# Ledger of designs, part 138: peptides against a protein of PDB entry 3B8E

Target 1, 230 residues: chain A of PDB entry 3B8E
Amino acid sequence: PFLIFIIANIPLPLGTVTILCIDLGTDMVPAISLAYEQAESDIMKRQPRNPKTDKLVNEQLISMAYGQIGMIQALGGFFTYFVILAENGFLPIHLLGLRVNWDDRWINDVEDSYGQQWTYEQRKIVEFTCHTPFFVTIVVVQWADLVICKTRRNSVFQQGMKNKILIFGLFEETALAAFLSYCPGMGVALRMYPLKPTWWFCAFPYSLLIFVYDEVRKLIIRRRPGGWVE

## One batch from the design tools (peptide; made by RFdiffusion4, then SolubleMPNN)

Design b1_p21_4_s2 (from b1_p21_4, 15 letters changed)
Fold by OpenDDE base, seed 3:
Structure b1_p21_4_s2 (fold): chain B 230 residues (1-230), chain A 21 residues (1-21)
Amino acid sequence: as target 1 above (230 residues)
Amino acid sequence: EELLELALKEALRLLKLLLEL
């Protein structure tokens, strides 16, 4: 989010505080829960990793994490962001380069795509209105990300949902996201304005997309071992 | 809200198309 904010000069899609809430709040327990996952059924058929030659983080893992899943997650967040701004009169094309004028408190006549003028305060309300839905969108897509991370090769349906710590993590991150979104005073404290409950569903297609994409990927790996998808 | 609903429907449509591939 922040890289696109700088490169495209768009209004800030996700605040620094909301990013910290993701990294330290919603992601920590789920990530720890993966350490309690049961070994895949084929683990004893794999050779032990050579610590001298086999990297823990390889190009394939980076490609999967940042190049594939991370891009789908980012698309989900930005989709929510663009929808909210479009509902408020700012079409995506109009947002390009707008940051400089958007963040200038002395400019009170920034025009939207329909010629309506927006004061600095009005613009900041709209910006902060985007932060909470973007945050919640990330949490919803993380449900799928966490579930797909349970296995490298086996389907989630083969592995099952036996990891109680992972299930707890899913509930914890969801409860925390709901708390941050709806607790009185969070708008002032975190600049996370309250979210209409309907916005939680905006991310569901992307969460499902991540899940299906990974299940298909794993299916291909199982059918064609040693392929470029592995 | 209407735009969100439309966007959700479109996202679901695209997802279905992807699943058919």
Scores: peptide ipSAE 0.000, ipTM 0.267, DockQ to the pose 0.107
Fold by OpenDDE base, seed 1:
Structure b1_p21_4_s2 (fold): chain B 230 residues (1-230), chain A 21 residues (1-21)
Amino acid sequence: as target 1 above (230 residues)
Amino acid sequence: EELLELALKEALRLLKLLLEL
């Protein structure tokens, strides 16, 4: 998200404080929960990794994590961001290059796509109103990401949802996201303004996309072992 | 609500496109 903010010169889609809430808040317990996951049923059919030749983090894993899943997550967040700004009169094309004027506190007549003028304070309210839904979108797509990380090759339907610590992690990150979004004073403390409950559903198609994409990937791996998809 | 519906439709469209690849 921050790279697109710089390259496209758009208003800040996700605040630094909100990023810290993801990294230190919603992602920690789910990540720890994976240490308690049961071994895949086919683990004894796999050869042990050669520590001299086989990298723990290979190009395929980087491509999958950052190039595929991470991009789908980012697209979900940006989708929510663009919809909120469009509802407030700022169409996506109008946002390109707008950052400089948007962040200038001395410019109080920034026009939206319909010719309405926005003060600096009004623009910052809209910006901070985007940060919370973007954050919630990341949490919702993290549900799918956590579930797909349970296995490397087996379907989640084969593995099942027996890890109670992982289930607890899903509830914890969701409860924390709701707390940060709706607790009084979070707008002042964290610049996280409350979002309409309907905004939680904006991320669901992307969460489903991640899940289906990974299940299809795993199906291909099971049918064609040793492919570039593994 | 209409924009949310459009957003959901677009996300579902993208999902279908990715599943067709």
Scores: peptide ipSAE 0.000, ipTM 0.255, DockQ to the pose 0.131
Fold by OpenDDE base, seed 5:
Structure b1_p21_4_s2 (fold): chain B 230 residues (1-230), chain A 21 residues (1-21)
Amino acid sequence: as target 1 above (230 residues)
Amino acid sequence: EELLELALKEALRLLKLLLEL
């Protein structure tokens, strides 16, 4: 999010505080829950990792985590961001290069795509209105991300949802996201304005896409061991 | 709300297209 904010000079899609709420709030319990996941049925048929040659974090893992899944997550967040701004009169093309004037407190006549003028205060309300739905979008796509991380090769349907700590983590992150989004005073404390409940559904197509994409990837790995997808 | 609904419908359409690939 922050890289696109700089490169495209668009209004800030996700605030620093919201990022901290993800990293320290919604991600911790789910991540810990993976330590309690049952081993895959074929784990004893795999050779042990060679500690001298095999890196724990390899290029394939980075490509999958940041290059594939992370990009789909980012697209989900930006989709929500662009929809909210378009609903408020700012079409995506109009946002390119707008940051300089958007962040200038002395400019109170920034025009939207329809010629409506926006004061600095009005613009900041819209910006902060984007932060909460972007955050919630990340949480919703994290549901799929957490579920796909249960296994490396086996389908989630083969593994099942037997990890009670992981299920607890899904509820915890969702409850925390709802708390941060709707608790009175969060607009002042976190600069997160409450979102309409309908905004929770913006991420669902992307969450489903992550799940389907990874299941297809795992299916290919099972059918063609030693491929570039592994 | 209408724009959101339209956007969601379009996202679902694109998802279906990706699944057919």
Scores: peptide ipSAE 0.000, ipTM 0.280, DockQ to the pose 0.114
Fold by OpenDDE base, seed 2:
Structure b1_p21_4_s2 (fold): chain B 230 residues (1-230), chain A 21 residues (1-21)
Amino acid sequence: as target 1 above (230 residues)
Amino acid sequence: EELLELALKEALRLLKLLLEL
């Protein structure tokens, strides 16, 4: 998100506070819950990792985590961001290069895609209105990410949802996201303005996409062991 | 404020990277 903010010079899609809420709030308990996941049924049939040759973080893991799943997550967030800005009169093409004027406190006549002028205060309200739905979008796609991380090779349907701590983590991150989004005063304290409940659904296609993508990946791995997909 | 926000974001990114190691 931040790289696109710099390169495209668009209004800030995700605030620093919202990033902190993701990394230290909603992501921490779910991540810890994976330590309590049951071993896959075939784990004892796999050779142990060679600590001299096999890196903990290999190119395949980086490609999967950052190059594939992370990109889908980012696309989900940006989709929500662009939809909100478009509903407020700012089409995606108009946002390119707009950051300089957007963030200038002295410019009170920034035009949207329809010729409406926006004051600095109005623009910041719209910007902060984007941060919370972007955050919620990340939480919703994290549901899928957490579930797919349960296994390396087995389908989630084969592994099941037996990890009670993981289930707790899903509820906790959702409850925390709702609390941060709707608790009175969060707009002042965290610059997280409340979102309409309908915005929660904007992420669902991307969450489903992550889940389906990983299940297909795992299916390919099971059918073709030792392929480039593993 | 922008520089501070940038620095904080970068610090958080680095912290996340460190936690992922």
Scores: peptide ipSAE 0.000, ipTM 0.253, DockQ to the pose 0.033

Design b1_p21_4_s3 (from b1_p21_4, 17 letters changed)
Fold by OpenDDE base, seed 4:
Structure b1_p21_4_s3 (fold): chain B 230 residues (1-230), chain A 21 residues (1-21)
Amino acid sequence: as target 1 above (230 residues)
Amino acid sequence: EEILKLALEATLKLLNELLEL
């Protein structure tokens, strides 16, 4: 989000407070829950990692985490962001380079894609209206991300959902997201304006895409061990 | 350099937003 904000000079898609809520709130319990996951059924058939030669974080893991899954997650968030701004009169093409004027408090006549002028205060309301749905979108794609992280090679259907702590983590992050989105005063305290319940569904296609993509990847790994996909 | 300036400006903006909370 932040890199695209800088490179494309678009209005800020996700606030710092919402980022902190992701990193400290919604990610922590789910991440801890993975430590309690059951070993994959084939774990005893795998050779131990050589700690002298095999890096714990390798190029394949970075490519998978940031280059593949992370990109799909980012696309999900930006999709929600662009939809909200488009509904408010700002088409994606018009947002390119708009940041400078958007953030200038002295410019009160920023035009949208339809020629409507927006005051600084109105623009900030729209910006903050994007933050909560973007946050919720990240939580929804994190459901899929957490589930796919249960295994490296086996399908989730083979592994099953036996980790009760992981299930608890999914409920906790969802409950926290709902609390932050709908609790009275969050709009003032965190600039997290309440969102329509329909916005929760905006990320579902991307969450499903992450899940399907990873299941296909794992299927390929199982059928072609030692391939570039591993 | 310009990207770094933009990143710094964005960071400062975010800090200011946090301070206004």
Scores: peptide ipSAE 0.000, ipTM 0.237, DockQ to the pose 0.031
Fold by OpenDDE base, seed 1:
Structure b1_p21_4_s3 (fold): chain B 230 residues (1-230), chain A 21 residues (1-21)
Amino acid sequence: as target 1 above (230 residues)
Amino acid sequence: EEILKLALEATLKLLNELLEL
């Protein structure tokens, strides 16, 4: 998010406080829950890792986590961001390069895509209105990410959802996201304004995409072991 | 709503492409 904010000079899509709420709030319990996942059925058929040659975090894992899944997650967040701004009169093309004028407190006549003028205060309200749905979008795509992280090769349908701690983590992160989104005073304390319940659904296509993508990847790995997709 | 529709359509196309692999 922050890289695109700088490169494209768009209004800030996700605040630093909301990032901290993701990293310290919604990610911790789900991540810990993976330690309690049951071993895959084929684990005893795999050779042990060579500690001298095999890295725990290899290029394939980095490529998958950051280069593929992380990019889909980011696209989901930005999709939600662009939709909200478009509903408020700012089309995506108009946002390019707008940051400098957007963040200037002395410019109170920034025009949207329809010629409506926006005061600094109004612009900051709509900016902060984007932060919460972006945050919620990340939580919703994290559901899929957490579920796909249960296994390396087996389908989730083969592994099942027997990890009660993981299920608890999904509920906890969702409950925390709802609390941060709807609790009175969060707009002042965290600059997280309440979102319409419909915004939760904006992330669902991307969550489904992550899930399907990983299941297809795992299917390919099972059919062609030792391929570049592993 | 149109942007949502376009993005949904693009997502569905991508899903279909992935399912065809």
Scores: peptide ipSAE 0.010, ipTM 0.414, DockQ to the pose 0.116
Fold by OpenDDE base, seed 3:
Structure b1_p21_4_s3 (fold): chain B 230 residues (1-230), chain A 21 residues (1-21)
Amino acid sequence: as target 1 above (230 residues)
Amino acid sequence: EEILKLALEATLKLLNELLEL
């Protein structure tokens, strides 16, 4: 989000503090929970990794994490951001290059896509209104990401949901996200204004997309071992 | 709401395409 904020000169999609809440709050317990996942049923059919040649992090893993799943997650967050701004009169095309004027406290006549003028205070309310739904969108897509990370090759339906710590992680990150979104004072402390409960559903298509995409990927890997999809 | 609907439809279309692979 911050990279696109700079490159596209758009209003800030997600605050730094909110990013820290993701990385240090909602992601930690889920990530740790993966260490307690049961081995895949075919693990004993695989040769041990050669520590001299086989990297723990390879190009395929980077491509999957950042190039595929991470891009879908980012698209989900930005989708929510653009929807909120569009509902407030700022169409996506109009946001390009707007940051300079948006962040200038002395400019109180920034026009939206419909010619309405917005004061600095009004613009900042809209900006902070985007932060919470963007954050929640990331949490919702992380549900799918966590579930797909249970296995490399087996379907989640083959592996099952037996990891109680992972289930706890899903509830913990959701509860924390709800706390940060709705606790009184979070608007002042974290610049996270409360969101309408309906905004939680905005990310569901992307969460489902991640899940189905990975299940299809795993299916292809099982049917065609050694393919470019692995 | 209309934008959400369009995005949902696009996502469902993409999902269906992926399921056909």
Scores: peptide ipSAE 0.010, ipTM 0.393, DockQ to the pose 0.107
Fold by OpenDDE base, seed 2:
Structure b1_p21_4_s3 (fold): chain B 230 residues (1-230), chain A 21 residues (1-21)
Amino acid sequence: as target 1 above (230 residues)
Amino acid sequence: EEILKLALEATLKLLNELLEL
């Protein structure tokens, strides 16, 4: 998000406080829960990792985590961001290069895509209105990400949902996201303005995409072991 | 609403393409 904010000079899609709420709030318990996942049925048939040759974080893992799943997550967040701004009169093409004027406190006549003028205060309300739905979108796509991380090769349907700590993590991150989104005073404390409950559904296509993509990937790995997809 | 519809259609198209692989 922050790189696109700089490169495209768009209004800030996700605040630093909301990023901290993701990294330290909604991600911690789910990530820890994976340590309690049951081993895959074939784990004892795999050779131990050679610590001299096999990196813990290899190019394949980086490509999968950041290059594939991370890009789908980012696309989901940006989709939500662009929809909210479009509903407020700012089409995606109009946002390119707008940051300089958007962030200037002395410019109170920034025009939207329809020629409506926006004061600095109105623009900041819209910006902060984007932060919470972007955050919630990330949490919703993280549901799929957490579930796909249960296994490397087996389908989630083969592994099942037996990890009670993981189930607790899914509820905890959701409850925390709801608390941060709807608790009175969060707009002042965290600049997280409340969102309409319907905005939770904006991320669902991307969560489904992540889940289906990974299940297809795992299916290919099971059918063609030793391929570039592994 | 139109942008949401277009994005949903694009997502469904992508899902269908992935399922055909």
Scores: peptide ipSAE 0.009, ipTM 0.371, DockQ to the pose 0.114

Design b1_p21_4_s4 (from b1_p21_4, 15 letters changed)
Fold by OpenDDE base, seed 2:
Structure b1_p21_4_s4 (fold): chain B 230 residues (1-230), chain A 21 residues (1-21)
Amino acid sequence: as target 1 above (230 residues)
Amino acid sequence: EELLKLALEAVQRLLKLALEL
């Protein structure tokens, strides 16, 4: 998000406070819950990792986490961001380069894609209105991410949802996201303005895409062991 | 700094082209 904010010079899609709420709030309990996951049925048939040759974080893991799943998550967040701004009169093409004028407190006549003028205060309300739905979008795609991280090779349907700590993590992150989004005073405290409940559904196609993508990946690994997909 | 500005402008132009397609 922040790299695209700099490169494209668009209005800030996700605030620093909302990033901290993700990293320290909604991600911690789900991530810890994976330590309580049951071993895959074939784990004892795998050789131990060689600590001298096998990196804990390898190119395949980086490609999967940042290059594939992370890009789908980012696309989901940006989709939500662009839809909200478009509903407020700012089409995606008009946002390119707009940051300089958008962030200037002395410019009160920034035009949208339809020629409507926006004051600095109105623009900041719209910007902060984007932060909460972007955050919620990330939480919704993290449901799929957490579920796919249960296993390396087995389908989630083969592994099952037996990890009660993981189930608790899914409810906790969702409850925390709802609390941060709807609790009175969060707009002042965290600059997280309340969102319409319908915005939760904006992320669902991306969560489904992540889940289907990883299940297909795992299916390929099971059918063709030793492939580049592993 | 000038190279960075040129690179940023090039990326912005590419993004504009990608959004127009």
Scores: peptide ipSAE 0.000, ipTM 0.304, DockQ to the pose 0.050
Fold by OpenDDE base, seed 5:
Structure b1_p21_4_s4 (fold): chain B 230 residues (1-230), chain A 21 residues (1-21)
Amino acid sequence: as target 1 above (230 residues)
Amino acid sequence: EELLKLALEAVQRLLKLALEL
């Protein structure tokens, strides 16, 4: 999010406070829950990692986490962001380079794509109105990410949803996201304004895409062991 | 609610200070 904010000079899509709520709030319990996952049925048929040659964090893991899944998550968040701004009169093309004037408190006549003028306060309300749906979008795509992380090679349908701590993590992150989004005073305290329930559904196609993508990846790995997709 | 508001205001002030650095 922040890299695109700098490169494209768009209004801030996700606030620092909201990022901290993800990293420290919604991600911790789900991540810990993976330690309680049942071992895959084929784990004892795999060769042990060589600690001298095999890195714990390798190029394949970085490619999967940041290059594939992380990019789909980011696309989901940005989709929600652009839809909200478009509904408020700011088309995606008009947002390019707008940050400088958007963040200037002395400019009260920033025009939208339809020639309507926006005060600084009105613009900041719209910006902060984007932060909460972007955050919720990340939580919804994290449901899929957590579920796909249960296994490296087996399908989730083969592994099943037997990990009660993981199920608890999914409910915890969702409840925390709802609390941060709808609790009175969060608009003042965290600049997280309440979102319409319909915005939760904007992430669902991306969550499904993550799930389908990883199941297809795992299917390829099972059919062609030793491929570049491992 | 007031305690939560105060705690959140304190966090917000700390974050504003950290962002100004």
Scores: peptide ipSAE 0.000, ipTM 0.277, DockQ to the pose 0.021
Fold by OpenDDE base, seed 4:
Structure b1_p21_4_s4 (fold): chain B 230 residues (1-230), chain A 21 residues (1-21)
Amino acid sequence: as target 1 above (230 residues)
Amino acid sequence: EELLKLALEAVQRLLKLALEL
């Protein structure tokens, strides 16, 4: 989000407060829950990692986490962001380079894609209106991310959903996201304005895409051991 | 709504392609 904000000079897609709510709020319990996951059925057929030669974080893991899954997650968040701004009169093409004028408090006549002028206050309301749905979008794609992280090679259908702590984590992050989105005063305290319940569904296609993509990846790994996908 | 529809169609096409592979 922040890199695209700088490179494309678009209005801020995700606020610093919402980022902190993700990193410290919604990610922590789910991440801890993975420590309680059952071993994969084939774990005893794998050689132990060599701690001297094999890095815990390797290029394949970075490629998967940041290059593949992280990109799909980012696309989901940006999709929600662009839809909200488009509904408010700002088409994606018009947002390119708009940041400079958008963030200038002395410019009160920023035009949208339809020629409507927006005051600084109105623009900031729209910007903050994007932050909460972007945050919720990240939580929804994190459901899929958490579920796919249960296993490296086995399908989730083979592993099952037996980890009660992981299930608790999914409910906790969802409940926290709902609390932050709908609790009275969050708009003032955190600049997290309430979102329409329909915005929760904007991320579902991307969450499903993450899940299907990883299941296909795992299927390929199982059918072709030692491939470039592993 | 049109952008959402286009995106949903794109995702559905990608999912279909992924399922066919």
Scores: peptide ipSAE 0.000, ipTM 0.264, DockQ to the pose 0.109
Fold by OpenDDE base, seed 3:
Structure b1_p21_4_s4 (fold): chain B 230 residues (1-230), chain A 21 residues (1-21)
Amino acid sequence: as target 1 above (230 residues)
Amino acid sequence: EELLKLALEAVQRLLKLALEL
């Protein structure tokens, strides 16, 4: 989000504080829970990793994490962001280059896509209104990401949901996201304004897309071992 | 609002389909 904020000069999609809430709050317990996952049924059919040649983080893992899943997650967040701004009169094309004027507190006549003028205070309310739904969108897509990370090759349906710590992590991150979104004073403390409950569902297509995409990927890997998809 | 509504409806349909499976 911050990279696109700079490159495209758009209003800030996700605040630094909200990013910290993701990285230190909602992601920690889910990530730790993966250490308690049961081994895949084929683990004893794989040769041990050679610590001298086989990197823990390889190009395939980077491509999957940042290039595929991370891009779908980012698209989900930005979709939510653009929908909120469009509902407030700012179409996506109009946001390009708008940051300079948007963040200038002395400019109180920034026009939206319909010619309506917005004061600095009004613009900041809209900006902070985007942060919470973007954050929640990331949490919802992380549900799918966590579930797909249980296995490299086996389907989630083959592995099952037996990891109680992972299930706890899903509830914890959701409860924390709800707390941060709806607790009184979070708007002042974290600049996270309350969101309508309907915004939780905005991310579900992307969460499902991540899940289906990975299940299809795993299916291809199982049918064609050693392919470029692995 | 209409795009969000459409997205929500699509999600609800997909969730319903997933729950029926």
Scores: peptide ipSAE 0.000, ipTM 0.269, DockQ to the pose 0.039

